# Ledger of designs, part 41: peptides against a protein of PDB entry 6IDX

Target 1, 380 residues: chain A of PDB entry 6IDX
Amino acid sequence: KELAKLSADVTFATEFINMDGIIVLTRLVESGTKLLSHYSEMLAFTLTAFLELMDHGIVSWDMVSITFIKQIAGYVSQPMVDVSILQRSLAILESMVLNSQSLYQKIAEEITVGQLISHLQVSNQEIQTYAIALINALFLKAPEDKRQDMANAFAQKHLRSIILNHVIRGNRPIKTEMAHQLYVLQVLTFNLLEERMMTKMDPNDQAQRDIIFELRRIAFDAESDPSNAPGSGTEKRKAMYTKDYKMLGFTNHINPAMDFTQTPPGMLALDNMLYLAKVHQDTYIRIVLENSSREDKHECPFGRSAIELTKMLCEILQVGELPNEGRNDYHPMFFTHDRAFEELFGICIQLLNKTWKEMRATAEDFNKVMQVVREQITRA

## One batch from the design tools (peptide; made by RFdiffusion4, then SolubleMPNN)

Design b1_p10_8_s2 (from b1_p10_8, 3 letters changed)
Fold by OpenDDE base, seed 3:
Structure b1_p10_8_s2 (fold): chain B 380 residues (1-380), chain A 10 residues (1-10)
Amino acid sequence: as target 1 above (380 residues)
Amino acid sequence: LPNIRRPTVK
């Protein structure tokens, strides 16, 4: 207990480290020896002293043994561990992951996100905070391949559900520290969109062109009886598609694929459009047809609007940026749905279409509409 | 966001 208190002092820490004091603490953890009276209390103070000593940055985190890592991971993965030990063990693992890529690799082999999710189901908000902090650290330090796997895992769906039900909808006010960790998790989740945001469409890729064709089909052929597809020649079909792509509001209505060659938002805009068309088909068809039937030059160009809105949402959500330590802005909506970004897009495209009508906008007002929509989204 | 209060244009 006194050691844990004194370990916060840099002078004491320096002398204690010079006397191999950290090695003694690590050996106490490594031994797992429950033979001592008050073992749990003594271990909790040992872990506190270890953290405080390591926070001085005098000793590299890489000095810790694999046995130490396994023992700390054991306190996190085992049921019925003392709350005080669990909390400190989560904090130690977080610090290890953040400070050393080699320790990240070892820890990622010893613990799973599924094990950490169990610590979110408790009533202790500090344990919940450190559990999310460790998840965030693992997510941040994961190589890109593993980061995508972590996102696609059933664990993420479960994680979002558990956070929503046990943290956000919990009977306790969310503290600033928890709000920060929820913000970090949100940012890290949106950063998974960066690849798609930076992926250019290949105008020669047939599969990508077939997606654009599917957008046209859903908008214009879904209500048409399949019997009336006239066997009209290839030129009439090309002219028809050019008209349809103009009605969809693409900038390049001859080759809509060219509209997706700009990054950001690249293919992410097409993903959003396809999601809207498939999941919210009635909303999609309504937006497209309402604007395509206008002869008054007040048509809202859906294709252009969807692209620029996707770009705007990426800018607002800071896609590809690291989390900022000073920010605590999390949105509960992003924990309610697996495809929260696409759902946000679906809400915002309706807002854009409404705002366009209310402003009686023309194509010349496009940037003004987008600015008004940005202000509406950022104030919501 | 479900609580996008309609901006009442004053």
Scores: peptide ipSAE 0.007, ipTM 0.440, DockQ to the pose 0.020
Fold by OpenDDE base, seed 1:
Structure b1_p10_8_s2 (fold): chain B 380 residues (1-380), chain A 10 residues (1-10)
Amino acid sequence: as target 1 above (380 residues)
Amino acid sequence: LPNIRRPTVK
């Protein structure tokens, strides 16, 4: 107990470390000897002292043994552990993952996100906060392939549901530390969009061009059975498609694929447009047709607007940026849906279309409309 | 409970 208190002092920590004191603490954890009457209290103070000593940055985290890691991981994976031990064990594992890639690899073998989700299903916000922090650390330090697997896994859907139900919709105020971890999780989740945001459309890829054609079909041929698509590429048909792509508000009416070659937002804009067209078809058709029937130069160019809005949302959400330590601004809506970014896009494109009408904007006002929409989104 | 300092993501 006194050691745990004194370990917060850098002078004491330096001298204690110079006396191999930290090695003694690690060996005590490694021994796992549950036979002592005060084992749980002693262990909780040992883990506290260990954390406080390591927080001085005098000793590398790589000094810890695999046996130590397994013991700490064991305290997190076992269902009947003292809350004080569990809390410290989560914090130790978080620190290990953040400070050492070699320790991340070892910890990722010993602990699953599913085991950490169980620690979110509790009334203790401190435990929930450390569990999310460890999930965030594992997600941050994961290789790209494993991050994508973590994102696609049942674990992410389940994690969002558990966070929504047990943290966000809880009957208690969210503390700053929890809000920060929810922010971090949100940022790390949005960083999975970076690949698509930086993917250029290939104008020669027929499958990608067929997506743009599907956007046209949904907007203008919604009542026509897909069976009646006339086959032959006559010049009259190319001219018809150029008109349709103009009505869709693409910048390049001849080859709309060229509008998706700019990164950011690249293919992510096309993904958002396709999601809107398939999932919110009535909203998509309405937005396109309301602007395609206008002869007053007040048409909102949907294609251009969707691209620039996707780019703006990436900038607002800081897609591809690391989480900032001082931020705690999380959006509860990102825990309500699997495709929350595309749903946000669907809300914001309607807001953009409304704002365009209210401003009586023309194509010359485009940047001014986008600035007003940015201010509206950032204040909501 | 000593405020376990969270390692800041450096």
Scores: peptide ipSAE 0.007, ipTM 0.424, DockQ to the pose 0.089
Fold by OpenDDE base, seed 5:
Structure b1_p10_8_s2 (fold): chain B 380 residues (1-380), chain A 10 residues (1-10)
Amino acid sequence: as target 1 above (380 residues)
Amino acid sequence: LPNIRRPTVK
């Protein structure tokens, strides 16, 4: 207990480390010897002293043994551990993951996100906060391949449901530290959109062009069987498609693929449009048809609007940016849905279309409408 | 319980 308190002092820490004191603490953990009276209390203070000593940055985190990592991971994976030990073990794992890529690899082999989810189901907000912090650390330090796998695990209804029900809708006010970790998790989750946001459409990729054609089909041919693949379309059919792409509000109505060559938002805009068209088909068709029947120059260009809105949402959500310290502004809605970004897009595109009508906007007012919509989204 | 100061992600 006294060691744990003194370890917060840099002078004491320096001397204690120079005396190999930290090695003694690591060996106490590594031994796992439960035979001591008050073992749990002693261990909790040992882990506290270890953290406080390591926080001075005098000793590399890479000094820890695999046995130490396994013991700490064991305290996190066991269902009946003292809360004080669990809290410190989560914090140690977080610090190890954040400070060493080699330790990240070892920890990622010893623990799963599924095990950490169990610590979210408790009423203790501190444990919940450290569990999310460790999840965030693992997610931040994961290589791209594993990051996508973790995202898919986060996209599992279970984690989101648990965060929503046990953290966000918990019987206790959310503390600043928890709000920060929820913000971090949100940022890291939306950073997975960066790849699609930076992916340019290839105008020569037939599969990508077929998506644009599917958008046209859903809007204008909704009663037609998809089996009517456009056979060798006469010049009249090509001219018809150009008209349809104009009615869809693409800037390049001859080759709409060109509208998706700009990054950001690249292919992410097309993904949002396709999601809207498939999942919210009635909303999509309504928005398109309301603007396709207008000859008064007050048509809202859906295609252009969808692209610029996707870009705006990426800017608002800071897609591709690292989470900032001291921020705690998380959006509960992002924990309610698997496709939360696309659902947000679907809400915001309706807001944009409404705002366009209310402003009686023309194509010249496009940027003004987008600015008003930005203000509406950021105040919500 | 000493508030374990989280390492600020520097």
Scores: peptide ipSAE 0.006, ipTM 0.421, DockQ to the pose 0.087
Fold by OpenDDE base, seed 2:
Structure b1_p10_8_s2 (fold): chain B 380 residues (1-380), chain A 10 residues (1-10)
Amino acid sequence: as target 1 above (380 residues)
Amino acid sequence: LPNIRRPTVK
């Protein structure tokens, strides 16, 4: 207890470390000797002293043994561990993951996200915070090949539902530390969109062109009986599609694939458009047909608007940027839906279409409309 | 996202 208190002092820490004191603490954890009276209390103070000593940055985290890592991971994975030991063990694992890639690899083998999710179902907000912090650390330090597996674990309705029900809708006010970890989790979740945001459409890829054709089909052919596919010649069909792509509001109405060659937002804009068309079909058809029937130059170009809105949302949400240590701005909405980005896009495209009408905008006013919409989204 | 304030068209 006294050692744990004194370990916060840098002068004491330096002398204690020079006397190999930290090695003694690691060996106490490694030994697992449950035979002592007050073992749990002594272990909790040992782990506190270890953290305080390591926080001075005098000793590398790589000094820890695999036995030490397994013992700490054991305190996180075992049922009915003392709360004081669990809290410190989560903090130690977080620090290990953040400070050493070699320790990350070892910890990622010993602990699952599912085990960490169980620590979110408790009433102790500090345990919940360190559990999310360790999830965030594991996700941040994951190699690119494993980030998608972590993403799939986050895309699991389970983690989001537990955070929503036990953290956000909990009976306790959210502390700054928890708000920061929720912000970090949100940023890391949106950074999964970076690949699609930076993926250029290939104008020669038939599968990608078929998605654009599906957007056309949903907008204009959804009510047409499949029996009336007119067997008319290939040239008349190409001319019809060019008209339809103009009505969809693509900038390149001859080859709409060219509009998705700009990165950002690349293919992510097409993903949002397809999601809107399939999940919110009535909203999509209404927006497209309402603007396609206008001959008054007050048509809102849906295709162009969807691309620029996707780019704007990526800028607002800082997609591809690392989490900032000073931020705690999380949005509860992003924990309510599986496809929260696409749902946000669906809300914002309706707002854009409404704002365009209210402003009586033309194609020349496009940038002004986008500025007004940006202000509306950032104040909401 | 409750209060999307109406843009006052001046």
Scores: peptide ipSAE 0.008, ipTM 0.474, DockQ to the pose 0.017

Design b1_p10_8_s3 (from b1_p10_8, 4 letters changed)
Fold by OpenDDE base, seed 4:
Structure b1_p10_8_s3 (fold): chain B 380 residues (1-380), chain A 10 residues (1-10)
Amino acid sequence: as target 1 above (380 residues)
Amino acid sequence: LPNIKRPTVK
């Protein structure tokens, strides 16, 4: 207890470390010897002293043994561990993951995100915070393949649901530390969109062109029996498609694929458009047809609007940026749906279409409408 | 979505 308190002092820490004192603490954890009266209390203070000593940055985190890592991971994975031990163990694992890629690899073998989710179901917000912090650390330090796996895993759906139900909808005020960890998780989740945001459409890729054609089909051919084979009258069809792509509000009516060659938002805009068209088909068709039937130059160009809105949402959500230590702004909406970005896009495109109508905008007003929509989104 | 105030185009 006294050691744990003194370990916060840099002068004491330096002297204690020079005496190999930290090695003694690690050996106490490694031994796992439950034979002492007050073992749990002693262990909690040992872990506190260890953490405080390591926080001075005098000793490399790589000094820890695999046995030490396994013991700490054991305190996080075992049910019915004392809250004090669990809290310190989560903090130690977080620090290990953040400070060493070698330790990340070892910890990622010993602990699953599923085990950490169990610590979110408790009423203790500090435990919840450290559990999310460790999840965030693991997610930040994961290789891209494993990061994508962590994202696609049932763990993220379940994690979002648990956070929503036990943290956000909890009867307790969210502390700044928890709000920060929720912000970090949100940023790290949106950074998974970066690849698609930076992916240029290949105008020669037939599969990508077929997606644009599917957008046209959903908007204009939704009632037409698929039996009308694509074979007859190539020129009339090309002219028809150019008209349809104009009505869809693409900038390049001849080759809409060219509108997706700019990064950002690249292919991510096409993903959002396709999601809207498939999941919210009635909304999509309504937006397209309402604007395609206008002859008054007040048509809202859906294709251009969808691209620029996707870019704007990426900017607002800081896609591709590292989490900022000073920010605590999390959006509860992102914990309510698996495809929250695409759902946000679907809400915002309706807002844009409404705002365009209310402003009586023309194509020349496009940037002004986008500025108004940005202000509306950022104030919501 | 809460009452998004109409920005008056000045």
Scores: peptide ipSAE 0.008, ipTM 0.447, DockQ to the pose 0.017
Fold by OpenDDE base, seed 1:
Structure b1_p10_8_s3 (fold): chain B 380 residues (1-380), chain A 10 residues (1-10)
Amino acid sequence: as target 1 above (380 residues)
Amino acid sequence: LPNIKRPTVK
């Protein structure tokens, strides 16, 4: 107990570390000897002293043994551990993961996100906060393949559901530390969009071109039986599609695939458009047809608007950026839906279309509309 | 409980 208090002092920490004191603390944890009177209290103070000593940055985290890691991971995975030990064990594992890639690899073998999710189902916000912090650390330090596996739809749905029900919808105020960890989790989740945001469309890929054709079909042919496509010659058909792509508001209405070659937002814009067209078909058709029927130069170019809106949302959400330590602004909406980014896009594209109408905008006003929409989104 | 200083994401 005294050691745990003194370990916060850098002068004491330096002397204690020079006396191999930290090695003694690690060996106490490694021994696992539960037979001592007051073992839980002693262990809680040992773990506190260890954390405070390591926080000075004098000793590398790589000094810890595999036995130490297994003991700490054991305190997190076992259901009957004292809350004080659990809290410190979560914090130690977080620190290990953040400070050492070699320790991350070892910890990722000893614990699962599913075990950490169980610590979110408690009434203790401090435990919940350390559990999310460790999930965030594991997610941040994971190689891309493992980040995608952590991002598996089941793990994401379960984690989001538990956070929503036990953290966000709890009858208690969210503390700043929890808000920060929810922000970090949100940022790390949005960084999974980076691959699609940086993926250029290949204009020669027929499957990608078929998606653009499907957007046209949903907008203009949804009520037409596919049997009645008139056998008009290939040139008349090309001219028809060019008109349709102009009505869809693509910048390159001859070859709309070229609009998706710019990164950001690349293919992510096409994913958003396709999601809107399939999941919110009535909204999509309405937006397209309302603008395609205008002859007054006040048509909102849907295709261009969807691309620039996707780019703007990526900029607002800082897709591909690391989480900032000073931020705690999380959006509860991102925990309510599996495809929250695409749903946000669907809300924002309606806002853009409304704002375009209200401003009586033309193509020359495009950047001004986008500025107004940016201000509306960032104030919401 | 001493505020366990969370390692800031360096």
Scores: peptide ipSAE 0.010, ipTM 0.416, DockQ to the pose 0.090
Fold by OpenDDE base, seed 2:
Structure b1_p10_8_s3 (fold): chain B 380 residues (1-380), chain A 10 residues (1-10)
Amino acid sequence: as target 1 above (380 residues)
Amino acid sequence: LPNIKRPTVK
């Protein structure tokens, strides 16, 4: 207990480390010797002293043994561990993951995200915070190949639902530390969109062109009996499609695929458009047909608007950026839906279309409309 | 590396 208090002092820590004191603490954990009176209390103070000593940065985290890692991971994975030991064990694992890629690899073999999710189902907000912090650390340090697997574990409705129900909708005010970890989790989740945001459309790829054709089909042919396969003349069909792509509001109405060659937002804009068209079909058709029937130059170009809105949302949400220290601005909405980005896009495209009408905008006003929409989104 | 401030074990 006195060691744990004194370990916060850098002068004491330096002297204690020079006496191999930290090695003694690690060996106490490694031994797993439960036979001592007050073992749990002694272990809790040992882990506190270890953390405080390591926080001075005098000793490398790589000094820890695999036996030490397994003991700490054991305190996180075992049921009915003392709360004080669990809290310190989560904090140690987080620190190990953040400070050493070698320790990350070893910890990722010993602990599952599912085990960490169980620590979110408790009333103790500190344990919940350290559990999310360790999840975030594991996600941040995951190699790209493993990051998608973790993303699939995050996209698991389960983690999102548990955070929503046990943390966000909990009966306790969210502390700043928890709000920061929720922000970090949100940023890391949106960074999964970076690949699609940076993926250029290939104008020659038939499968990608078929998605654009599906957007056209949903807008203009959804009520047409599939039995009226338009029989005749390839050239008249190409001219008809060019008109339809103009009505969809693409900048390149001859080859709409060219509008998706700019990164950001690349293919992510097409993903959002297709999601809107399939999941919110009535909203999509309404927006497209309302603007396609206008001959007054006040048509809102849906295709261009969807691309620039997707880019704007990526900028607002800082997609591809690392989480910043001291930020705690998480959005509860992103924990309510599996496809929260696409749902946000669907809300914002309706806002854009409304704002365009209210402003009586033309194509020349496009940037001004986008500025007003940005202000509306950032104030919400 | 953003020093994700550890929640201080109080």
Scores: peptide ipSAE 0.007, ipTM 0.404, DockQ to the pose 0.690
Fold by OpenDDE base, seed 3:
Structure b1_p10_8_s3 (fold): chain B 380 residues (1-380), chain A 10 residues (1-10)
Amino acid sequence: as target 1 above (380 residues)
Amino acid sequence: LPNIKRPTVK
């Protein structure tokens, strides 16, 4: 107990480390010897002293043994561990993951996100906070291949549902530390969109062109089966499609695929448009047809607006950026739906279309409308 | 038990 308190002092820590004191603490954890009187209390103070000593940065985290890692991971993965031990073990694992890629690899073999989710289903906000922080650390330090595996829709859905029900909708105020970890998780989740945001459309890819054709079909031929897509249309059909793509508000009416060659937002804009068209079909059709029937030059160009809105949302949400330590602005909405970005897009595109009408905008006012919409989104 | 300071995500 006194060691744990004194370990916060850098002078004491330096002398204690020079006496191999940290090695003694690690060996106490490694031994797992429950034969000592007050073992749980002693272990909790040992883990506290270990953290406080390591926080001075005098000793590399890579000094820890695989046995130590397995013991700490064991305190997190086993049921019915003392809360004080669990809290410290989560914090140690977080620190190990953040400070060493080699320790990350070892920890990722010993613990699953599923095991960490169990620590969110508790009434202790500190435990919940440390569990999310460890999830965030694992997500941040995961190589790209493993990051996609961690991003599976089921694990994300379950994690988000548990966070929503046990943390956000909990009977207690959210502390700043928890709000920060929710913000970090949100940023790391949106960073999964970076690949699509930076993917250019290939104008020669038929499958990608078929998505644009499907957007046209849903807007103008909603009762038609996609299987009846007419083959290589006559010149008259090409001219018809050019008109349809103009009514959809694409900048390039001849080849709308060219509008998706800009990165950001690349293919992510097309994903959002397709999601809107399939999941919110009535909203999509309404927005397109309201603007396609106008002869007054006050038409809101849906295609252009969807692209620029997707780009704007990526900028607002800082897609591809690392989380900032000073930020704690999490949005509960992003924990309510698996496709929360696309749902946000669907809300914001309606806001844009409304704002365009209210401003009586023309194509020349496009940037002014986008600025007003940005201010509306950032204040909401 | 002393409140363990969280490591800031650097």
Scores: peptide ipSAE 0.008, ipTM 0.394, DockQ to the pose 0.084

